# Peptides against a protein of PDB entry 7UQJ: the designs that were tried, part 37

Target 1, 160 residues: chain A of PDB entry 7UQJ
Amino acid sequence: PELYQNFNITPPRGVLFHGPPGTGKTLMARALAASCSSDERKITFFMRKGADILSKWVGEAERQLRLLFEEAKKHQPSIIFFDEIDGLAPVRSSKQEQIHASIVSTLLALMDGMDNRGQVIVIGATNRPDAVDPALRRPGRFDREFYFPLPDVKARFKIL

## One batch from the design tools (peptide; aimed at target 1 K56 Q96, target 1 (a further copy) E97)

Design b2_p14_6_s1 (made by RFdiffusion4, then SolubleMPNN; from b2_p14_6, 6 letters changed)
Fold by OpenDDE base, seed 1:
Structure b2_p14_6_s1 (fold): chain B 160 residues (1-160), chain C 160 residues (1-160), chain D 160 residues (1-160), chain A 14 residues (1-14)
Amino acid sequence: as target 1 above (160 residues)
Amino acid sequence: as target 1 above (160 residues)
Amino acid sequence: as target 1 above (160 residues)
Amino acid sequence: KIPLVRAEIKPPVF
């Protein structure tokens, strides 16, 4: 928010990190949290896995998402990082659709309900951006996407 | 393997990458694959998630593991990277133990059956080394462990 | 050394990992240590921060460097990883130059004094290669440089 | 100009 305010940039509510697995999406999210934290201004970093929210909290996943966003708001400035967000909000493919649909709907509502003045950044990481519900990729949600390419293999070969 | 043969070093069959999430374990595994490949010598990199082998292949997980190791042997020199290996081989804690026990037993057999002359490296990544079956952490399996600490926050500030 | 001998590669005494922070330089150094260690041949990994050697050991930094290199030689094959080496060996910019100059001179002497037959690899990591004393970047010292690019720069700009 | 050795890591066969 303040970093964005100083640049007259509308703070994205959500940022999608996509790219092949092991390109450092999670490392980058932690790096951003670290880079935005100063001695004067600590950023609270919340990390969840999409699959863990589904599997650990069968029937409570929505409540756990609400609590996460409330905690993030309480501890602002904060970053919510969803690792493997495609596991939380898969594109509707199979009969497990109802539980996923309700969780997606809750996540959409939580992202839409974030006042632009809040100091909460949501980062989603996925290896499969096409497996993320398109509704999450709309403006006011994960409206910014960042491709994490494979680190250009060139750099490492010279060590050997 | 050949790198190790040239040093009279027995190539470790398995390496366990453990440490907090987003420390770049997967990035490192890709990095190792990259560093060991050359223009003359391409390493084939196989990546699987522990939870995906369980969930996508209910009843076929053992067969999928066997096929993976056969393919890795066929395409040697190769790296098999198991992301979230604690999801494939959890410590026996709950009644879902039978399926996990069979998969663990298959993985143990596959790791034990790797001829020391093979050019296949197995890397397991976990955030919870204590959640990996101790049988996998024995000599001839994941007998080497590497701790991935949180990148010290200081390093990140200089990106901005 | 032996790895490099088998490839007819002159073992670099030093490798400079440079690139933006959070690109996995420290992670790579640990992975190299990991990849080169075997059941039969464990590599000892020494990690130091440049700033820590300066700040913790005011007046003893030279002695601490000597001891570090002696220990690394004693426990060969070994890797000495200097994280934030620009903090240890800054380009002469401020009145703290004398202490830095003496530490730089000691590090130069230690790198020059490494017999090419020793199994000690020195890795320096920096976010600012231009802030590393050019004397350290000469042949026989940090004579190999590896750029760790930002995971595709597109990702960072829109988070700001 | 340090020659950039492009090693093609084949995309991980998922």
Scores: peptide ipSAE 0.000, ipTM 0.326, DockQ to the pose 0.036; fails the geometry check
OpenDDE base, seeds 2, 3, 4, 5: peptide ipSAE 0.000, 0.000, 0.000, 0.000; ipTM 0.209, 0.324, 0.226, 0.232; seeds 2, 3, 4, 5 fail the geometry check

Design b2_p14_6_s2 (made by RFdiffusion4, then SolubleMPNN; from b2_p14_6, 6 letters changed)
Fold by OpenDDE base, seed 1:
Structure b2_p14_6_s2 (fold): chain B 160 residues (1-160), chain C 160 residues (1-160), chain D 160 residues (1-160), chain A 14 residues (1-14)
Amino acid sequence: as target 1 above (160 residues)
Amino acid sequence: as target 1 above (160 residues)
Amino acid sequence: as target 1 above (160 residues)
Amino acid sequence: KRVLERAEIKPPEF
C-alpha cells in the first residue's frame, strides 16, 4: 500500500505473479510482505493455495474466501497471497463445475469490493496465467501482471 | 532510499536478510534494488560476497570495503549487498584472527560513517545471523532483520 | 527421478545451474527437489557449498564428498546440490594447489561412479560456469547446463 | 508503467 501511495500510483488491488513453477513467485510475495513490514507497521501475510481452498472446503470455499478477506481487512496493512490461483479461478468453460464458477464469482466480488484506500494487497501466483479467468485480470482486480521468467525455459526442459 | 523517505522513516543504514540458504535473499536484494529504481532514479546495486573479500584481498579487504562504500556514495542512490556477510564479519572470538577483527572494525566504522541522509542502503545476507558479529546488528547498522523462511517446502511441493 | 522417468529420459547425473548471483539457482534446486517429492516418494535434499567444503574440511574434503554421496545413495531418491561449485572444483591449472586437484578428482570419480539407475541427481550452481573444471561439464557428469538469466529486472520491477 | 523499465541493473562485473 504505502509503496504504491509513494509512487503516486493507485495501489493495485491485485497483482498476478505468473511464470513457471519455482521461479520464486511465492518467495517474492513473502518477501514483499517482509519488506513492507516495519517495527511500527507489521504487514499481515495471508497465504492460501487455490487447490486447498477447493479441496478442503467443498461447499464452504466461498465462505472461506469471505472470511479471508474480512480477516485481511481486520489486520491491515495486509497481503493476501493466493498460490496456484489457477486452481481457485480456472478459466470459465462450459465444462466447468458450477462450484468453480461460484468461487470465481465470489473472488471477483471480493476484489471489486476492496476499497482503494484499503491497505490490502492481493497477490496471485500461477504457472499458467492463461488458465486464470480473464475476468480476474481486468482493471481493479489483478491489473498488474509480473512474469517470472523461467531461467530460460530451454533450461528447465533440459532438466526435466 | 525513496521507499524509506516516503515512509517518513529514517532509512535503515543496514538490513540483514537471514534465513536458510536458497530462500532468495540475494534475489530479494536485487528485487528491492529493482523496485526502488525508477526511470528518473536508477539505483546502483553493488554486490560483494563476504568470503571473496576475505580470500581475494588478503591485506586489502579493509581498503576494498572503503572503496566499495566510496563508490556506493558516489553512485547514490545505491544498495550495497553483502552476500554471506557471516563470512566477512564472523562473531568476534578470542580465537579470531586479527585480520578478521580488522575487517569487522572497518565495516562497523563504514556503517557508522554513513550519513543518515545518504541514499546508500546496506543489505547483508546470511544463513546464520548468530554467526554475524552482534556489533553489526546494533541500531544504526544492520538494525532491521528480515527472516527469509524456507518456503514451506510443503507450500512449494504443491506449486508444481 | 519420476519426472525424468516420465520423460523417458535417462536422468542426468549432473545439472549445472549457472547465471548471475541471486537468479534463484538454489531456489530452483530446492523447488525441483520439492516437485519431485510426493507423499509416497520424499526426495532427500543435500546442500553443500563449495567454499565450505574446502575451508571446513582441510584434509577431509575428499572424505566429506564421499560421505555425502554415500548418504545421498542411502537416502534415494535424492538431490545433491552444490552451491558455488566453482569454489569446490576450480578450473585445473598448473598453479592449482594439489588439494584442489584432489577434490576435483574425487568429485569426478564420484559423479562417474553414480549408477544410471541411481535416483541421485547432482545439481551444481555457479555464477561462473567457465570457472568450473571442464572435466565436470562432460557427458555423464554435469552434462546439462541451465542458464539462469537475471530475472529480467524489468519483470521484477513491475512486481513492486 | 514506464519508470520501472530502465534500471539497468548492470550485472556486477565479477
Scores: peptide ipSAE 0.000, ipTM 0.307, DockQ to the pose 0.046
OpenDDE base, seeds 2, 3, 4, 5: peptide ipSAE 0.000, 0.000, 0.000, 0.000; ipTM 0.212, 0.207, 0.173, 0.221; seeds 4, 5 fail the geometry check

Design b2_p14_6_s3 (made by RFdiffusion4, then SolubleMPNN; from b2_p14_6, 7 letters changed)
Fold by OpenDDE base, seed 1:
Structure b2_p14_6_s3 (fold): chain B 160 residues (1-160), chain C 160 residues (1-160), chain D 160 residues (1-160), chain A 14 residues (1-14)
Amino acid sequence: as target 1 above (160 residues)
Amino acid sequence: as target 1 above (160 residues)
Amino acid sequence: as target 1 above (160 residues)
Amino acid sequence: KIVLERSEIKPPEF
């Protein structure tokens, strides 16, 4: 919120953090959450794994997504962080299509239903941006992408 | 290797990174691997998820662990990083005991079988150190622990 | 460098990361170094602990600082990260004044002597920003500060 | 070039 206010930039509804595993996507999301938190303004941070929502909530995943967004709205300002979002919203061409399709549709609707005035930011993290349904990467959803490259191992840590 | 040589410290066979999710355990393991790598000395980095070893290698997990350690030894100096190691080696008192018990026993044997002269470092990462079998946390195994606290990042990224 | 170029922002000469221990200051510095490195543009990362510069380089700390800055300039684009910089540059009122005073003066001169056109970024990390000599926190030195607070544990991880 | 060779030990194709 404040970061985007200071830039006179309309806060994106969703930000996609993408890059190889262990590049600090989750850490940066926590860092952003905490950077936006002051003593006066606490940000509530919600974290979910995409695969956990599918596997732990078989048949209830849509309801759990709705509850998550409701709780985030209730506790605004808030950040919803989806780790491994490619596990929650895989590309529709994956052979496990039907159960994923309804969850994706629910997530799309929840992101579209977020009023731009809502102090709720959604951050998705993935190791495979190409495995995320392109519908999520459209304007008004995950409309900003941040690449987290591998720490280029040619960082000569000359620990002299 | 070099980090420990520069400190005249015997490299631990295993290091446990523990702390809340998204505290950069995996990132730190990669950064350590990178920091120990020079233009003259490349470190091979092996990454596995604990739960993936169980779920993807049903009935073959022991063999895959052996192959991983053999490959790491073949490509020394190397780091084996187990992400979510609590998913690989849960506490023996958990009701799914039998399949886990043999995998844990294999991992214990592999760690015990690493000669101190081997340039293979094992890093385990967990969100729940108490969910890791205490046998893994004994001397000669994961005998060093590093806590990764939550970054509370009130880093006002004034991205000016 | 690239992060600042992409934002059309003049790279600060120095950035101070401050906040309680374990807030990910070192991790963020590494993540920034990594994020600024591309396949085309490698950033050299130099890491030093403030206390190590004092303790390991007794009587040579000034020379070692000069060598560090020369090496960073030689390997530009580069980041010099000082962890625990309060151990290197304590407030002049601390009882160990004389040896620290000359090291602080050398560090000030090295930071002032960095041409703004140099692709060398200095990051200092401290748990105690008030323990850092105010002279380092002036414009043209550590002129940007990033606070890393403690995870306010009242981040209700309602793992619902 | 420090190549982190990620040797993907591919899971055996079942």
Scores: peptide ipSAE 0.000, ipTM 0.361, DockQ to the pose 0.034
OpenDDE base, seeds 2, 3, 4, 5: peptide ipSAE 0.000, 0.000, 0.000, 0.000; ipTM 0.207, 0.240, 0.180, 0.371; seed 3 fails the geometry check

Design b2_p14_6_s4 (made by RFdiffusion4, then SolubleMPNN; from b2_p14_6, 8 letters changed)
Fold by OpenDDE base, seed 3:
Structure b2_p14_6_s4 (fold): chain B 160 residues (1-160), chain C 160 residues (1-160), chain D 160 residues (1-160), chain A 14 residues (1-14)
Amino acid sequence: as target 1 above (160 residues)
Amino acid sequence: as target 1 above (160 residues)
Amino acid sequence: as target 1 above (160 residues)
Amino acid sequence: RRELVRSEIQPPVF
């Protein structure tokens, strides 16, 4: 949270957390949410899973994304966390899924439609950043990427 | 990093991660470091344990803290993570540890000496926030606190 | 895993990690795997996602589960971690998915077929323990449950 | 891919 303020970096609309599974991406997103919430300014944390959005909301996934972004905007400051975003926004070059192409296009439009003055941050977590549509990884979308290495098993052994 | 900029919150010099052991404080700090490093801007992550600083550097702990902060400043943007900071910075009211009082005073001075424009964040992790010197928890130091709850205490008691 | 052996506790065949998303379930499973791996005894960690098993292995999911358990048995001591096990083993009363019923039955049989003398632990992580087939939560299967509370983001997060 | 997470302690490349 705080590091980017120090850098006078325009806060990205989207942040991609990537790394091997169980490296704490989701935990980080929640802790970032926690960290950014002050006593005076509570951050609202929205969490969705990429696969859940596809499987549960077939045909409504676009609408649910829109509603999610509207609700996040209503409850600013807010974080939208997409866990397993590679499940929601697979690479378009996978010929088979027209449904994914629509959802990706909606997510792109929603991220592009976020005013930079908005107090909404989108965090995508993935184990496979290369499986995320490259269009989502462009400036103004998930333009910041964060690698979550496996906690070095040795480093943990020194902590226990 | 980025969330704080959106909120016009002055980035704290220090963030206190607190909560029961093994709640992921250290992991979160590492993941924050990893998260804040982009391909263009790598964040340097410095990790020290409070107990290690006391035990290994008896008589040099102050110098090592100074060197750590200087190195963090040299390698900006950077995170200094103190794991078990309650081991480094016990409450001054505990009469017995003049050595701790000196280290605490040095840490206070180092945190106070960090320019807010500096790209250095200090994260302290503790299982016992109340064992941390209250002077460290004041504005301009560890002025942000993050609670890491146990995964259900009963569940952990069966794992430990 | 090894913690239970050290306590003369019969290691459960299955442990259900449940709690809100991003509470560190996956992380804890990896941490447990890492912590249980000594320099002398490395634990092999197998990770699968419930949704991935369904979506990628349509018609072969049963075979892949069998292979996973055989490989885990071959590489003892081992942990099989099912992330989002509610995606693999939905409640049978949901009429719509005959495919799930087959996979659940296979997973039940595999868990029941694990000899308690085997150094294989199965960890299922879910955000929705009530969405997991109750048959999996019976003794000899996922008979231990661990709740992962939200990191108490200091009382502040209305997770909507 | 079978992530046999062998304890290949790849040092966290920070």
Scores: peptide ipSAE 0.000, ipTM 0.193, DockQ to the pose 0.036
OpenDDE base, seeds 1, 2, 4, 5: peptide ipSAE 0.000, 0.000, 0.000, 0.000; ipTM 0.304, 0.200, 0.177, 0.209; seeds 1, 2, 4, 5 fail the geometry check

Design b2_p14_7 (made by RFdiffusion4)
Pose (drawn by RFdiffusion4):
Structure b2_p14_7 (pose): chain A 160 residues (1-160), chain B 160 residues (1-160), chain C 160 residues (1-160), chain P 14 residues (1-14)
Amino acid sequence: as target 1 above (160 residues)
Amino acid sequence: as target 1 above (160 residues)
Amino acid sequence: as target 1 above (160 residues)
Amino acid sequence: PRAYTPEALAIPSP
């Protein structure tokens, strides 16, 4: 931590995995979760699949998002993996419903808002990165974007 | 106050921050929230978003907005910041649930019934200005619109 | 009435001010209420909004609307003004609440219950006319309309 | 209590 406090830098805490299907995005997230439970320092893994938070009550989806990010603040070494994040956080449009743009606005305020979110890494895997809201693809929330391509020759050899 | 009585004008009590992502809106709101809590006279900063307003009960979201504006009038030199305000106050539509048009109507009524002395300032950052209701963007509600642009060379030099 | 009842031209049951925001619709009703700054029993003015009638309870909104209309009949020559009538009478659909739908179902029955010897006029204002419920725009209701446009050059010169 | 309709819970398709 003194190496990041030596400068006035904050570490990148957001990655967006994107690429074609079957290229290793969930596998890499699974390997990272298995490695986080065997290094004996507790890095808590929070798994979220698509729009797991959708509810029929008004304001319960934004409440479940606030609770997920808060429980992430309770245990500082915590990670949040959003599988298929293009179904949870689509591009905000006026044509669709308000529950979707309201979830996207809550996610924007919880990732880089007025309050600091803590040592919470946020990972999102998507096959459709341009269905993710463009305000979610900037540094401070999903700083990095790992493109997982279809494997080349050497990579196919190694996979086989 | 005599300057605002000599000319027969009312000081603007509303600002709408708008601009591309990562251009300085939450940063300015965070710097103003730190400047509210330093000096010999205290300005009270009230931070809000769509999650701690929207409720599942009838008449509870508008009651939480009224409690916010009454509590800000009580601590009279005050700032109310609504982040991602297009999620809180979208354009009113009959093809949407009634709670969003009811929040926009309550907000219009509470802004038209403020102190009329420049004591409660209301600041909102929408990242997208078109999504917010045009009735809120007219002078009398959100008087000023600060466009936070992508920085040019001298601004990028200063930021770096 | 001694003059205008000679010719049998009935006064309107519902007159609708509609236009873009900031075009002076609330000013006209405020100026007509200052033309009610005259002596009593003539042109009693009631200033209501699309809010402050609708409540948590199930009967106080319709009971208050029936009482407002009864006080309007009590003082015979009277005007009821509903500012932001899309807040009181939105479009009834299947995303609509039950309390607003019953407010519309009582406002329609109270406007059809108003007699032919027109002594109560209901003026209503909106900035979005095709967001008020379609039933109040039927004959015998809000049927005469006043469009309030943005000002032209001479009108902007007079305003400045 | 206020609730969303099933149609408002539908995930939009691009």

Design b2_p14_7_s1 (made by RFdiffusion4, then SolubleMPNN; from b2_p14_7, 7 letters changed)
Fold by OpenDDE base, seed 5:
Structure b2_p14_7_s1 (fold): chain B 160 residues (1-160), chain C 160 residues (1-160), chain D 160 residues (1-160), chain A 14 residues (1-14)
Amino acid sequence: as target 1 above (160 residues)
Amino acid sequence: as target 1 above (160 residues)
Amino acid sequence: as target 1 above (160 residues)
Amino acid sequence: MLTYTDEDLKIPKP
């Protein structure tokens, strides 16, 4: 975060972390939150899973997203981390596609409605960047994408 | 790794990684796999999610578990990593409880059937250790548990 | 951890984690410590920063290093994590070079003096592996090196 | 379609 201040870089509203499972996407997000938290300035870290948004909040997923963004704004500086953001995409049924489309549409609107003045960063993590709705990957949303490669094995062989 | 060598500790057949989400359980499992892979000896890393075992392999989950353990044995030294191993527990329905109980029972049998001579390590990761069947946490199964705490922010503030 | 037991792998005295900042070196070290701590066997994790060793312990840095290694030995199994181990190298002054050389010399001696019987692992992390004294990278010291690659730069430039 | 599959997770054997 402070790195953005020094470079006149507009803070990304949304950052997509993508890469193979277990590359540390979630860990990095928490690491970033912890590294940006000072004794003077604690960052509030909100974590949600895409699949949980659909399954735990059936019928209220949109409301829960709104509440999450409001709570994040209230507790700024904050990070909203969506793990498995591709999991907002339902399994192959037309009815589930509609529910997904509604939730994704709500998330789009919430990301678009974030005032640039807010210290709220949204991080989406996925193992399937192509399963993330292209609309989420547009400027002003998850306009930044991070590839988390598998840790190079040769580079780790130097532990042995 | 080697901290265990000096203690005459029988290698765990199964290790449970537990802790809050994004504490690096999956990354650690991969890190361990990569760290134990040498140019002379590469470890085969098999990853499965508990939820995927139930959802992708509906009706064949037990067979897929058997195949996974056979493949791991064939490709030893190997690590089988079960991410979200608590996700082998289905949603609260009596029919799903039976399916879960069957899959867990199969996993128990597979872990018990692992010859101590095999270079197959099973790592289970969970955010909910209490949601893991106590039978999986018995000696000869996931008899070792590792807590992944949230990276203490104060300890990370000393990284700034 | 236990994977090394089966492989007759001699415990590394020292492991160097290197790679760009924010690749999760410190986090991995903590996760390793946590992953090696069981309910039966807690690993003591000692963390120090290279810069802190110089700045906080001016004139006593060598003594503090000795005390750290003694405490680690007393609380074995233990991990000593030196974050920014390159930060033991002072800024460009001849007087600071002498202080650095003395501290590095003390660290070398402490690492060499670790009996192979001790369950003390030293992890050094750096963003600048070339700034780490080559003497520290010799066998019996930080003889093992892990590269933490940047996730693909176009991806990471959006963290910055 | 960049789907990081379990295959992308295979640590290559020597």
Scores: peptide ipSAE 0.030, ipTM 0.350, DockQ to the pose 0.050
OpenDDE base, seeds 1, 2, 3, 4: peptide ipSAE 0.025, 0.000, 0.000, 0.005; ipTM 0.194, 0.191, 0.268, 0.325; seed 2 fails the geometry check

Design b2_p14_7_s2 (made by RFdiffusion4, then SolubleMPNN; from b2_p14_7, 8 letters changed)
Fold by OpenDDE base, seed 4:
Structure b2_p14_7_s2 (fold): chain B 160 residues (1-160), chain C 160 residues (1-160), chain D 160 residues (1-160), chain A 14 residues (1-14)
Amino acid sequence: as target 1 above (160 residues)
Amino acid sequence: as target 1 above (160 residues)
Amino acid sequence: as target 1 above (160 residues)
Amino acid sequence: MLTYTDEDLKVPAP
């Protein structure tokens, strides 16, 4: 993210963290949130799990997404972290789940509706980037993708 | 691991990592696996997600758990990491999920059946330690519990 | 880092990750590197271990640091990650290690010599921020410090 | 479909 500043790259509205499970995607998102929070300027960190939004909020998932984005905007600067976003926004071509299509459409609209002046960053984490609707991976949405590789064995050796 | 040798402390069969989501539980488990793996002695790391065991292996979850423990024993030294173990082993008093009771009972039996001589460590991660069956949190099972606090806002601020 | 862009904060040249061992510092650095690499714009991630630079490159450590920074500049955008930077850059007041003083001086000069236009970020990780030369922790060097808190003492106590 | 499976996560057995 600081790298985007260095590169004069417009900060993405959405950042997709992808990589093998347990590569620290969720930790990174939390660390980013906290790294940007000073004593004077606290960043509000909103976390949701994709499957939880779908399962716990059946029939209200779209409303809960809207409320989440509104709350994030109210408490800006803020980060919305969707863990397992592939559970929230699977590829539409999976014929079976009409319910997912409306949630995806709502998320797309919410991401598109974020003004560039908004201090709200959306971070999606997935272990399956190809299971995320390609519409979410377009410019103005999750237009930055971040591959969390397995810590190389040598890297892991140096972690502890 | 080396610390247990240094202090003549019997290594736990099971370790429960608990704390808020995205506090690095899964990462720590992977880091531990990698830190214990030398060029001469590689530790085999098995990862499963509690909800995935339940959802993907409906009707075979018990068998898959048995196979996992057998494979881990075959490839010892090994770590079995259950991410979101609360999804695998919810508290029995939740009337709704008879299916969970058999999975929990199988996991209990598998953990009890690990001889102290086995080089298999089980790590369970949860965001809700109170949602994990207390039977799993007893001596000889997940008898070591690890609280992953949120990096304090100050701590996280010191991350970027 | 992206939040620095959002907030018109000048990105640091150097970021110091500090906190107890196994708090995910190295992982976070790798995840940041990966998180800044797109398909179109790959970030080159250079990793070195402080103690390795000192021990493996006795008499050439300064040259190896220079080569590392040159290579990082050549392959920009890039991240240089120094794991265990306290092994590379101990506090000068430790009388014993004249060899460290020249390495530290070289690292200081290299960090100072990075033009603000350079797309090179330096991340240092340490378990002992007070063991790192305070000169490295000044503006224009590791001017952002990142505390990776322990997963609660109870958490670590039961991991080991 | 780039799916990081548990197999992709297995530290390769030596």
Scores: peptide ipSAE 0.006, ipTM 0.358, DockQ to the pose 0.051
OpenDDE base, seeds 1, 2, 3, 5: peptide ipSAE 0.008, 0.000, 0.000, 0.005; ipTM 0.403, 0.310, 0.208, 0.253; seeds 1, 5 fail the geometry check

